# Peptides against a protein of PDB entry 5NXQ: the designs that were tried, part 38

Target 1, 114 residues: chain A of PDB entry 5NXQ
Amino acid sequence: EIQIPVSMAAEEEYLRSKVLSELLTDTLENDGEMYGNENEVLAALNGAYDKALLRLFASACSDQNVEKALSLAHELKQDRALTAAVKISERAELPSLVKKINNIREARYEQQLK

## One batch from the design tools (peptide; aimed at target 1 R55 A58)

Design b2_p26_3_s3 (made by RFdiffusion4, then SolubleMPNN; from b2_p26_3, 9 letters changed)
Fold by OpenDDE base, seed 5:
Structure b2_p26_3_s3 (fold): chain B 114 residues (1-114), chain A 26 residues (1-26)
Amino acid sequence: as target 1 above (114 residues)
Amino acid sequence: SLLDLVPASEEDRKAIDEAEALVAKL
């Protein structure tokens, strides 16, 4: 297999998973499951989506591009991915970013309570 | 490096490939 730079691979995986996730989500909402495994595939896809984003996030942190990192964090779907972003931010010694990501998590918790 | 905190896996690529195949059927 051809070795592709991590950043390029992450960008590709992000773009592909984003489009596919949107299409699959819309299909499930409008038509429901047709083959019986769509929800399982979507769950795995969303996992890959978050992983790709986290790689881009880590790269942005390494570049000290806090605004880009924060924008990427907003696109994360799973709470566990936000937790990972916090850990990355801590390792990057970006406490302001840590706080802002935790604010995203708290906001989502409040939404779940409604 | 920070990227080491998020290691790539074949499972991630497989998940995308499976989703692509599924979407193609729809």
Scores: peptide ipSAE 0.643, ipTM 0.936, DockQ to the pose 0.890
OpenDDE base, seeds 1, 2, 3, 4: peptide ipSAE 0.642, 0.642, 0.640, 0.641; ipTM 0.935, 0.935, 0.935, 0.935

Design b2_p26_3_s4 (made by RFdiffusion4, then SolubleMPNN; from b2_p26_3, 9 letters changed)
Fold by OpenDDE base, seed 2:
Structure b2_p26_3_s4 (fold): chain B 114 residues (1-114), chain A 26 residues (1-26)
Amino acid sequence: as target 1 above (114 residues)
Amino acid sequence: SLLDLVPPSEEDRAAIDKAEELVAKL
């Protein structure tokens, strides 16, 4: 087995999961479940997607690349992932990024209430 | 390091593999 650097693996997992999530989401929205397990697979996939993004996010924070980190945070799907991004930002001592990510969370909460 | 806060997961990798398998059937 070949060991791949964590950051490179994160990029690959992000790209793979992104494409797959888009395909499955579209399929479910347009056609519904065909085999009966698509929703379950997609839920797990979206978790993996966010986890990969969070690794990229952590890397960006380590590089002090706040702009890249914020862009990645916008791509996160789940609220729990945004919460994790806040925690990472706090550990990175990037308070401006913390505020901006919390703004993303608040905006999504407002959309859910509509 | 910050990356240590988000360790890679076999479960996540398996989820991607399972999704690829499913998409191949669609």
Scores: peptide ipSAE 0.689, ipTM 0.945, DockQ to the pose 0.876
OpenDDE base, seeds 1, 3, 4, 5: peptide ipSAE 0.686, 0.685, 0.687, 0.689; ipTM 0.944, 0.944, 0.944, 0.945

Design b2_p26_4 (made by RFdiffusion4)
Pose (drawn by RFdiffusion4):
Structure b2_p26_4 (pose): chain A 114 residues (1-114), chain P 26 residues (1-26)
Amino acid sequence: as target 1 above (114 residues)
Amino acid sequence: VDLTALVPDLTEEEKTALETAEEWFS
């Protein structure tokens, strides 16, 4: 059976999680539960989404592509995932990227205060 | 430095969620 590179697999998993998460969120926001495990599935779905997105983020940092990495960070869902992205940026010694990601966290926290 | 090693693999729960949701929205 064909082996898939972890970097390429992460892109597909990100897109799949994104699609399935959007569909299941629309289901829960309009119709509610039908099968019985939608809430748990959506929670695991958002978790797989950010994990795959953090792998792509690491690859962008490894390639010193700060711009691509910031765009990937903007697509993150969990605030804890933004924290993980900051730690990856620090490990990659990209201080300019740390500041811009921390601006995202502060901006979201400002929405939390409204 | 392999920066991708900082990120854990998908859990069995996350993989199951992907397969379950694909079955529902196939």

Design b2_p26_4_s2 (made by RFdiffusion4, then SolubleMPNN; from b2_p26_4, 9 letters changed)
Fold by OpenDDE base, seed 5:
Structure b2_p26_4_s2 (fold): chain B 114 residues (1-114), chain A 26 residues (1-26)
Amino acid sequence: as target 1 above (114 residues)
Amino acid sequence: MDLTSLVPDLSEEEKKAIEEAEKIFK
């Protein structure tokens, strides 16, 4: 049995979920057809994707790598994931990161209003 | 795998915060 580091496992899950999510999105956008539970699949993929990202995010926060953490936060898709990232950042005592993540959230809210 | 287990150098307070974050995310 091959054992891989937790971080690598998280990255693998992230990449897998990302690719599948993008493929599904592209299919919906290009073909404009739904054949079943695409929304459910997309939601599940987004969940797995964000979960994997949050693991990486927590690691980055632990390393006090704000730049990496912020980059990961930008990749988060769901607002609830951003909320989780904020809480992780708060407990990691990274107020600058908290502010930046909140800026991401605010920007997304503004985009929804347009 | 639990998020808290991914970051072994976290304080107890941070671990609790991550657990709460996980609950929100689930």
Scores: peptide ipSAE 0.025, ipTM 0.568, DockQ to the pose 0.044
OpenDDE base, seeds 1, 2, 3, 4: peptide ipSAE 0.021, 0.025, 0.025, 0.023; ipTM 0.543, 0.576, 0.564, 0.562; seed 1 fails the geometry check

Design b2_p26_4_s3 (made by RFdiffusion4, then SolubleMPNN; from b2_p26_4, 8 letters changed)
Fold by OpenDDE base, seed 3:
Structure b2_p26_4_s3 (fold): chain B 114 residues (1-114), chain A 26 residues (1-26)
Amino acid sequence: as target 1 above (114 residues)
Amino acid sequence: MDLTSLVPDLTEEEKKAIKEAEEIFK
């Protein structure tokens, strides 16, 4: 058994979730229908995806790499994940990042209302 | 940081759904 570093494991999970989410999305867009529980699968993939991203996000915050953290925040899909990112940023004492993530959240709310 | 309180763990059903998705995209 080969030991995999925690950071590498998180990145691998992120990539796996990202690829599967994109493939499923493309399939739904192109084929229109799937013969399964596609919505539940998509929700599960999004959950895993955001969770993996948040682990990377937390690592970036601990490194005080605001640029990387912000880039990761833009990739988050669920609003609850953005909320978690805000809390992580607050605990990391990165107020500028908190503001920027809140801007992302507000922008998404505005786009959703259109 | 501990994300357990911020992001709940995936349920067993969600894990199964992910495995199912992996099978679809083989």
Scores: peptide ipSAE 0.036, ipTM 0.620, DockQ to the pose 0.488
OpenDDE base, seeds 1, 2, 4, 5: peptide ipSAE 0.026, 0.026, 0.035, 0.027; ipTM 0.581, 0.578, 0.579, 0.573

Design b2_p26_4_s4 (made by RFdiffusion4, then SolubleMPNN; from b2_p26_4, 8 letters changed)
Fold by OpenDDE base, seed 4:
Structure b2_p26_4_s4 (fold): chain B 114 residues (1-114), chain A 26 residues (1-26)
Amino acid sequence: as target 1 above (114 residues)
Amino acid sequence: MDLTSLVPDLTEEEKKAIEEAEKIFK
């Protein structure tokens, strides 16, 4: 077993889940094949995707790289993931990042209401 | 690797809060 750095492992998981989610979406849109478990698989992949991003996000917060953290937050898909990002930012004592992430959440809420 | 390992100098309360956040994605 090869020991992989934490950041590299998180990036690998992120990219893997992102690619798989995109492939599944493309398959559903282009082929129209439904086997009954696609939604569950997609949900699981989205969860893994956001989880991986959150690890990268936490690392960016640890580095006090607010701009990188913010860019990663924009890539998060689920609202619950943004909530987790806020919690991480609060614990990292980065109030400016907290505000910016909350702005992302508010913007997405407004999009859902339209 | 847990998220708690990526934020240095966390209090026990902060670790618990992050742990609760991680449960969302298990």
Scores: peptide ipSAE 0.028, ipTM 0.538, DockQ to the pose 0.064
OpenDDE base, seeds 1, 2, 3, 5: peptide ipSAE 0.027, 0.026, 0.026, 0.027; ipTM 0.540, 0.558, 0.553, 0.547

Design b2_p26_5 (made by RFdiffusion4; failed a check: too like the target's own chain)
Pose (drawn by RFdiffusion4):
Structure b2_p26_5 (pose): chain A 114 residues (1-114), chain P 26 residues (1-26)
Amino acid sequence: as target 1 above (114 residues)
Amino acid sequence: SVAEEAEEYLKESETLLEEFENIELK
């Protein structure tokens, strides 16, 4: 059977998790539960989404592509995932990227104060 | 139908998603 590179597999998993998360969120926001495990599935779905997106983020950092990495960070869902992105940026010695990601966290926290 | 497909996706991708935790940088 064909082996898939982890970097290429992460892109597909990101997209799939993005599609399935959007569809299941629309279902829960309008119709509610039908099968019985939608809430748990959506939670695991958002977790897989950010994990795959952090893998792509690490590749962008490894390629010194700060701009691509920032755009990937903007697509993150969990605030804890933004924290993980900051640690990856630090580990990649990209201080300019750390500041811009921390601006995203601060901006979201400001929405939390409204 | 979406929930079933999403559950299947999570089960199939579980080992792959765990590999994403082992991030190595250049």

Design b2_p26_5_s1 (made by RFdiffusion4, then SolubleMPNN; from b2_p26_5, 9 letters changed)
Fold by OpenDDE base, seed 2:
Structure b2_p26_5_s1 (fold): chain B 114 residues (1-114), chain A 26 residues (1-26)
Amino acid sequence: as target 1 above (114 residues)
Amino acid sequence: SVTKEAEEYLKENAKRLEELDNIKLK
């Protein structure tokens, strides 16, 4: 098996998970047919997607590329992933990024309440 | 189906995802 650098592996998993998650989501929204474990699979895919994306996020933070990090944070799907992004940002001593990610979380909370 | 493809992806890439966990996200 070929060893791939962490950042490259993360990008591959991000892209693969993103495509599959979006396709599954679209299928469920448009077709609406449930045949078993679609929601469970989607949850697992979202987890894998966010995990891979967070690796890219961490890399961006390491590079002190706040704009790229913020862009990646917007792509995160789960709140727990945003929380992880906050923790990464705190560790990277990027308080402006922490604030911006928390704003994303708050905005999503408000959307859920409507 | 997309669901089946997704399941296969998760199965095939489980090991790779575990390797990515070498970096802590906390």
Scores: peptide ipSAE 0.152, ipTM 0.682, DockQ to the pose 0.582
OpenDDE base, seeds 1, 3, 4, 5: peptide ipSAE 0.032, 0.020, 0.019, 0.028; ipTM 0.509, 0.517, 0.503, 0.542; seed 3 fails the geometry check

Design b2_p26_5_s2 (made by RFdiffusion4, then SolubleMPNN; from b2_p26_5, 15 letters changed)
Fold by OpenDDE base, seed 4:
Structure b2_p26_5_s2 (fold): chain B 114 residues (1-114), chain A 26 residues (1-26)
Amino acid sequence: as target 1 above (114 residues)
Amino acid sequence: SVTLEAQAYLEENAERLASLDDIKLK
């Protein structure tokens, strides 16, 4: 296939995984399809989704666009993805962003306790 | 089928989507 720039590929993967994840979630909630492996597929989609977001996040960090980076971090689903975002922020030498992402993680932990 | 479409996407792009650990700064 044609070689696609990394940034464009990340955006495409984000959009595709997002749509598929949402559609599959809706399907599960409405019992539209039951093949027996939907939960595993959804987990994998969420992983793909977060990875695509993290690529976009890394790009935003490289651009020193903290506002965009933080916005993307809020869209991350998995805790491990937030952890990855922290590491990326540290490598990008953005301590304020590190603090804000850790606040997101703490808030989600608190929500789990409620 | 959404499930089958999702599976196809994941399988076709498995190598690229496999890990969160390889994300790098530009």
Scores: peptide ipSAE 0.377, ipTM 0.829, DockQ to the pose 0.647
OpenDDE base, seeds 1, 2, 3, 5: peptide ipSAE 0.361, 0.376, 0.073, 0.368; ipTM 0.823, 0.824, 0.668, 0.826

Design b2_p26_5_s3 (made by RFdiffusion4, then SolubleMPNN; from b2_p26_5, 14 letters changed)
Fold by OpenDDE base, seed 2:
Structure b2_p26_5_s3 (fold): chain B 114 residues (1-114), chain A 26 residues (1-26)
Amino acid sequence: as target 1 above (114 residues)
Amino acid sequence: DVTLEAQKYLEENAERLKELDDIELK
């Protein structure tokens, strides 16, 4: 019933998704699959995580807080989320941030190729 | 049970997650 500001709601979802994602990841690594759908659930959690984080990212961009925005971008998990962050940065006319996020993407590409 | 807890979270918060502003996350 209580309406929470978008930024506060996004932060709550970010934290909740983050904790659950980390716990589920650890569970899979240590115990393996039990129900057979853990990977699907984890993917959904990571999606929710990035979605919430992107809201915070957009807010940081609106505040012209480039350092905070960049820190949040580093926390994004999926490449598609980084792509979204680039688009948000472009719309906010923050070319320096665009470049730095693209560098993050390139670094991750190189890492996964090894 | 983390898996069940995660599923419960996703189900219970699906509506709230949709209420967040749409962003380009394809």
Scores: peptide ipSAE 0.322, ipTM 0.788, DockQ to the pose 0.437
OpenDDE base, seeds 1, 3, 4, 5: peptide ipSAE 0.290, 0.382, 0.287, 0.293; ipTM 0.789, 0.812, 0.782, 0.783; seed 3 fails the geometry check

Design b2_p26_5_s4 (made by RFdiffusion4, then SolubleMPNN; from b2_p26_5, 14 letters changed)
Fold by OpenDDE base, seed 1:
Structure b2_p26_5_s4 (fold): chain B 114 residues (1-114), chain A 26 residues (1-26)
Amino acid sequence: as target 1 above (114 residues)
Amino acid sequence: DVTLEAQRYLEENKERLEELDDIKLK
């Protein structure tokens, strides 16, 4: 079996899950449910998506690349994933990044209230 | 069929996804 570096694997899974999530979302909006489990599948895809992104995020933090880390955080979908990103940032001792990610969370809360 | 393709992806890559699952989301 071919061993793939963690970062490369994470990037591949991020891209694959992103595409499938977008396609399935569009399908649900345009065609509706066919099998009855589409929402469950979509939730799983979004979970995989965020997990892959968090790996990339952790790598960026390890590289002390705050700009890249912040860009990746903006791509996270679930609030729980943003929470995880905060925890990773705290562990990496990047308080400025913590603040910026919390700003993302607050902005999304405001959008949900509209 | 996107739904079936997505299900196939999740199933066929379960091991890889589980490796990524050590990142806690809570």
Scores: peptide ipSAE 0.402, ipTM 0.822, DockQ to the pose 0.469
OpenDDE base, seeds 2, 3, 4, 5: peptide ipSAE 0.296, 0.291, 0.415, 0.299; ipTM 0.796, 0.787, 0.826, 0.794; seeds 4, 5 fail the geometry check

Design b2_p26_6 (made by RFdiffusion4)
Pose (drawn by RFdiffusion4):
Structure b2_p26_6 (pose): chain A 114 residues (1-114), chain P 26 residues (1-26)
Amino acid sequence: as target 1 above (114 residues)
Amino acid sequence: EEEEEKEEFLEDAEEIIEEWFEELEE
């Protein structure tokens, strides 16, 4: 059976998780539950989404592509995932990227104060 | 040497991701 590179597999998982998360969120926001495990599936789905996105973020940092990495960070869902992205940026010694990611966290926190 | 350093960074970044992901499941 064909082996898939972890970097290439992360992109497909990110997209898949993005599609499935958007579909299941629309189902729960309009029709509610039908099968019985949608809430848990959506939670695991958002977790797999950010995880795959953080792997692509690490690759962008490895490639010193700060701009591509920031765009990937913007697509993150969990606030805890933004924290993980900051630690990956620090590990990659990209201080300019740390500041811009921390601006996203602060901006979201400002929405939390409204 | 640069390729080894990039592999080490990606392995460390993956460890950070796994730690975060395990915490998120809790």

Design b2_p26_6_s1 (made by RFdiffusion4, then SolubleMPNN; from b2_p26_6, 14 letters changed)
Fold by OpenDDE base, seed 1:
Structure b2_p26_6_s1 (fold): chain B 114 residues (1-114), chain A 26 residues (1-26)
Amino acid sequence: as target 1 above (114 residues)
Amino acid sequence: SEAAKKKELLEEMEKIIEEAEEEAKK
């Protein structure tokens, strides 16, 4: 059996989750309200999406690729995922990245207040 | 080795990711 590199597997899952999440979002926005467990489905999809992204993020951090890591962090949807990204950045000893991700979080908080 | 250190680092990061997921379930 061929062992697929973690980064490649994560990327595949990310792409899948991203497509599904976007599809559901578009449906809700353009076709009106969905009935059933749409909120739960969306949450699950977003969770899987962020999880896959975080793995890519972790990989980038391990490579000391701050710019790539930051780009990935911007794609994270949930605050808890950003929090995880901060923790990962701290573990990787990337203080500049920590600051930048915290800025993302703060910006989102401010937007939610408006 | 550098490879071993990287592997360990990634494992620790995976743990952080899993912990975040667990918190979400609460």
Scores: peptide ipSAE 0.577, ipTM 0.921, DockQ to the pose 0.778
OpenDDE base, seeds 2, 3, 4, 5: peptide ipSAE 0.576, 0.577, 0.577, 0.576; ipTM 0.921, 0.921, 0.921, 0.921

Design b2_p26_6_s2 (made by RFdiffusion4, then SolubleMPNN; from b2_p26_6, 14 letters changed)
Fold by OpenDDE base, seed 2:
Structure b2_p26_6_s2 (fold): chain B 114 residues (1-114), chain A 26 residues (1-26)
Amino acid sequence: as target 1 above (114 residues)
Amino acid sequence: SSMEKKEKLLKEMEEIIEEAEKEAKE
């Protein structure tokens, strides 16, 4: 059996989750509300998306690739995922990345206040 | 080895991810 590298598997899951999340979001925005548990489904999809992305983020951190890690952090949707990214960055001993991710969080908080 | 250290680090990071997921379910 062909074994897929962990990084490739993570990327595949990320892309899949991203597409599904975007499609659902677009549907809700353009076609109106769906019946049932659409919000729950969206939350689940976003969760899966962020989880996959965080694994890619972790990989980038392990490679000491701060720029790649930061780029990935910008793609995170949920605040809890950013929090996790901060913790991961701390564990990887990347203080500059910690600061930059915290700036992302602060910026999003400010946007929510508007 | 460097590879072992990286593997250990990734494992710890996975635990952080899992903890975040757990918090989301609470």
Scores: peptide ipSAE 0.569, ipTM 0.919, DockQ to the pose 0.737
OpenDDE base, seeds 1, 3, 4, 5: peptide ipSAE 0.567, 0.567, 0.567, 0.565; ipTM 0.919, 0.919, 0.919, 0.919

Design b2_p26_6_s3 (made by RFdiffusion4, then SolubleMPNN; from b2_p26_6, 15 letters changed)
Fold by OpenDDE base, seed 2:
Structure b2_p26_6_s3 (fold): chain B 114 residues (1-114), chain A 26 residues (1-26)
Amino acid sequence: as target 1 above (114 residues)
Amino acid sequence: SSMEKKKKLLEEMEKIIEEAEEEAKK
């Protein structure tokens, strides 16, 4: 049996989750509300998306690739995921990345206040 | 070894990810 590298598997899951999340979001925004548990589905998809992305983020951190890690952090959707990214960065002993991710969080908080 | 350290680090990071997921379920 062909074994897929962990990083490739994570990327595949990320892309899949991203596409589904975007499609659902676009549908809700453009076609109106769907019946049923659309919000729960969206939350689940976003969760899966962020989880997959965080694994890629962790990999980048382990490689000490701060720029790649930061790029991935910008793609995170949920605040809880950013929080996790901060913790991961701390564990990886990347203080500059910690600061940059916290800046992302602060910026999003500010946007929510508007 | 460096590889072992990296593996251990990734495992710890995975734990952080799982913990975040658990918090989301609350």
Scores: peptide ipSAE 0.576, ipTM 0.922, DockQ to the pose 0.741
OpenDDE base, seeds 1, 3, 4, 5: peptide ipSAE 0.569, 0.568, 0.571, 0.570; ipTM 0.922, 0.922, 0.922, 0.922

Design b2_p26_6_s4 (made by RFdiffusion4, then SolubleMPNN; from b2_p26_6, 15 letters changed)
Fold by OpenDDE base, seed 3:
Structure b2_p26_6_s4 (fold): chain B 114 residues (1-114), chain A 26 residues (1-26)
Amino acid sequence: as target 1 above (114 residues)
Amino acid sequence: SMKEKEEKLLKEMEEIIEEEAEKAAE
């Protein structure tokens, strides 16, 4: 039996989700139009993308690799995913990471207000 | 063991990830 490490499995899913997300994004950019189903598909892909990324994030936290975790957090697309990352960081007892991720969230909030 | 501890931590983190997904569905 071949045992696949959790991190490797997560990476595979992340890469798959990333490729699909990028493909859809490129398609939408080229088309220039958003149809009803395209928005839903994009949302679903973003969800899968963030979910996979969060698993990598969790692994990095488990390894106490704060820099890797932070780098991954920057790649998260949805605010709810950042919130999850904060909770994961708290569970991992990484307060410095919590602060840095909250800064990312605040920065994005400010951008949305403009 | 260290492996078991890591696995437990990852499991707890997975619960957080799943909770996030559930909230999004509401």
Scores: peptide ipSAE 0.376, ipTM 0.849, DockQ to the pose 0.780
OpenDDE base, seeds 1, 2, 4, 5: peptide ipSAE 0.374, 0.372, 0.372, 0.374; ipTM 0.848, 0.849, 0.849, 0.848

Design b2_p26_7 (made by RFdiffusion4)
Pose (drawn by RFdiffusion4):
Structure b2_p26_7 (pose): chain A 114 residues (1-114), chain P 26 residues (1-26)
Amino acid sequence: as target 1 above (114 residues)
Amino acid sequence: EEEEEEEYEALVEELSEEIEEKKEEE
């Protein structure tokens, strides 16, 4: 059976999780539950989404592509995932990227104060 | 909440090692 590179597999998992998360969120926001495990599936789905996105973020940092990495960070869902992205940026010694990601966290926190 | 934090910390350690390996190869 064909082996898939972890980097390439992360892109597909990110996109799949993005599609399935959007569809299941639309189902829960309009129709509610039908099968019985939608809420738990959506929670695991958003978790897999951010994890795959953090793997692509690490590849962008490894490639010194700060711009691509920032765009990937903007697509993150969990605030804890933004924290994880900051630690990956620090481990990659990209201080300029740390500041821009921390601006995203502060901006979201500002929405939390409204 | 603690479980998610632990999973992210493990993921950060794993991805950081990959970044260090790529720098050593270059």

Design b2_p26_7_s1 (made by RFdiffusion4, then SolubleMPNN; from b2_p26_7, 8 letters changed)
Fold by OpenDDE base, seed 5:
Structure b2_p26_7_s1 (fold): chain B 114 residues (1-114), chain A 26 residues (1-26)
Amino acid sequence: as target 1 above (114 residues)
Amino acid sequence: MEEEEKELEELVEELSEKIEEEKEKK
């Protein structure tokens, strides 16, 4: 059996979760109806989305592709995922990336305070 | 949320180990 590369599998999961999240969001925007569980479903989808991105992120870190890793970090939706990205960057010994991701987190915190 | 955070922690560890393994191969 042909093993799918981790990056390809991660990309597939990313795209799947992204599409599902967008579809749910669009449905909510168009219908305007909330049943109480949509936010939880959306959060779960966002979680899956971020997890998939983190796998891609780790691959980029492994390749020492800081710019790609940073680009992927910008696509992360949840703060906890950014925290995970920082931890991965630290383990990958990429201090410049750590700083840049922390800047992303700080910027988002400031935006939330407005 | 705690379960998801735990999952993320486990994922971080998994991915970190993979990164280290790849470094050792180079």
Scores: peptide ipSAE 0.507, ipTM 0.893, DockQ to the pose 0.892
OpenDDE base, seeds 1, 2, 3, 4: peptide ipSAE 0.503, 0.505, 0.504, 0.504; ipTM 0.892, 0.893, 0.893, 0.893

Design b2_p26_7_s2 (made by RFdiffusion4, then SolubleMPNN; from b2_p26_7, 9 letters changed)
Fold by OpenDDE base, seed 5:
Structure b2_p26_7_s2 (fold): chain B 114 residues (1-114), chain A 26 residues (1-26)
Amino acid sequence: as target 1 above (114 residues)
Amino acid sequence: MEEEERELEELVEELSEEIEEERKRK
């Protein structure tokens, strides 16, 4: 049985979910309703996307690559995923990264209020 | 949503444990 490294598996899932999310978004923008469950499908795709990113994020944290980790955090779509990234950063003992991710969350909240 | 949140919590724990184990091996 071929064991795929976690990072490679995460990248594959990330790319797959990203492509599907983009295709769905493009379809909705151009054609409107698809199956009547577009929001549920999009939520599921975003969930899978963020989970894959979190695995990459954790790998970056393990490598002590704060810049890469931060870049990945910016790509997270859901607030709950950012919360997860904060928790991972705390466990990785990266307080500077914790602060930076919390700043991302705060900025998104402020944007939603406008 | 609750199920997804639980899944994320489980993922956080899994990934955190992996980070801790790798740190101990270095």
Scores: peptide ipSAE 0.501, ipTM 0.895, DockQ to the pose 0.796
OpenDDE base, seeds 1, 2, 3, 4: peptide ipSAE 0.497, 0.497, 0.494, 0.499; ipTM 0.894, 0.895, 0.894, 0.895

Design b2_p26_7_s3 (made by RFdiffusion4, then SolubleMPNN; from b2_p26_7, 7 letters changed)
Fold by OpenDDE base, seed 4:
Structure b2_p26_7_s3 (fold): chain B 114 residues (1-114), chain A 26 residues (1-26)
Amino acid sequence: as target 1 above (114 residues)
Amino acid sequence: MEEEERELEELVEELSKEIEEKKKLE
């Protein structure tokens, strides 16, 4: 059995989840049809996507690559995932990153109010 | 929804520990 490095495995899962999430999103946006549990499937895919992305985010934090970590945080879809990123950043002792991610979250809140 | 939140919290803890352990080795 070939052992794949954790970072590579995380990236593979991220890419897979990203593609599937985008495909489903496009389908729902174009057809507007709900057949059973599409919303549940979408939520599950988004969850998997964000989890995979958080692994990449944590790796960037581990490397003290704040710029990369911030870029990855912008790609997170769910608010709870941003909250998770904040928690990871706090544990990584990266206060500047914490502030920047909180700004992302605040900006999204403002957009939702419109 | 509660289960997903718990899973996410567990993931945060896992990833955070990995970061902290790496810092200790440096």
Scores: peptide ipSAE 0.602, ipTM 0.927, DockQ to the pose 0.807
OpenDDE base, seeds 1, 2, 3, 5: peptide ipSAE 0.600, 0.601, 0.601, 0.599; ipTM 0.926, 0.927, 0.927, 0.926

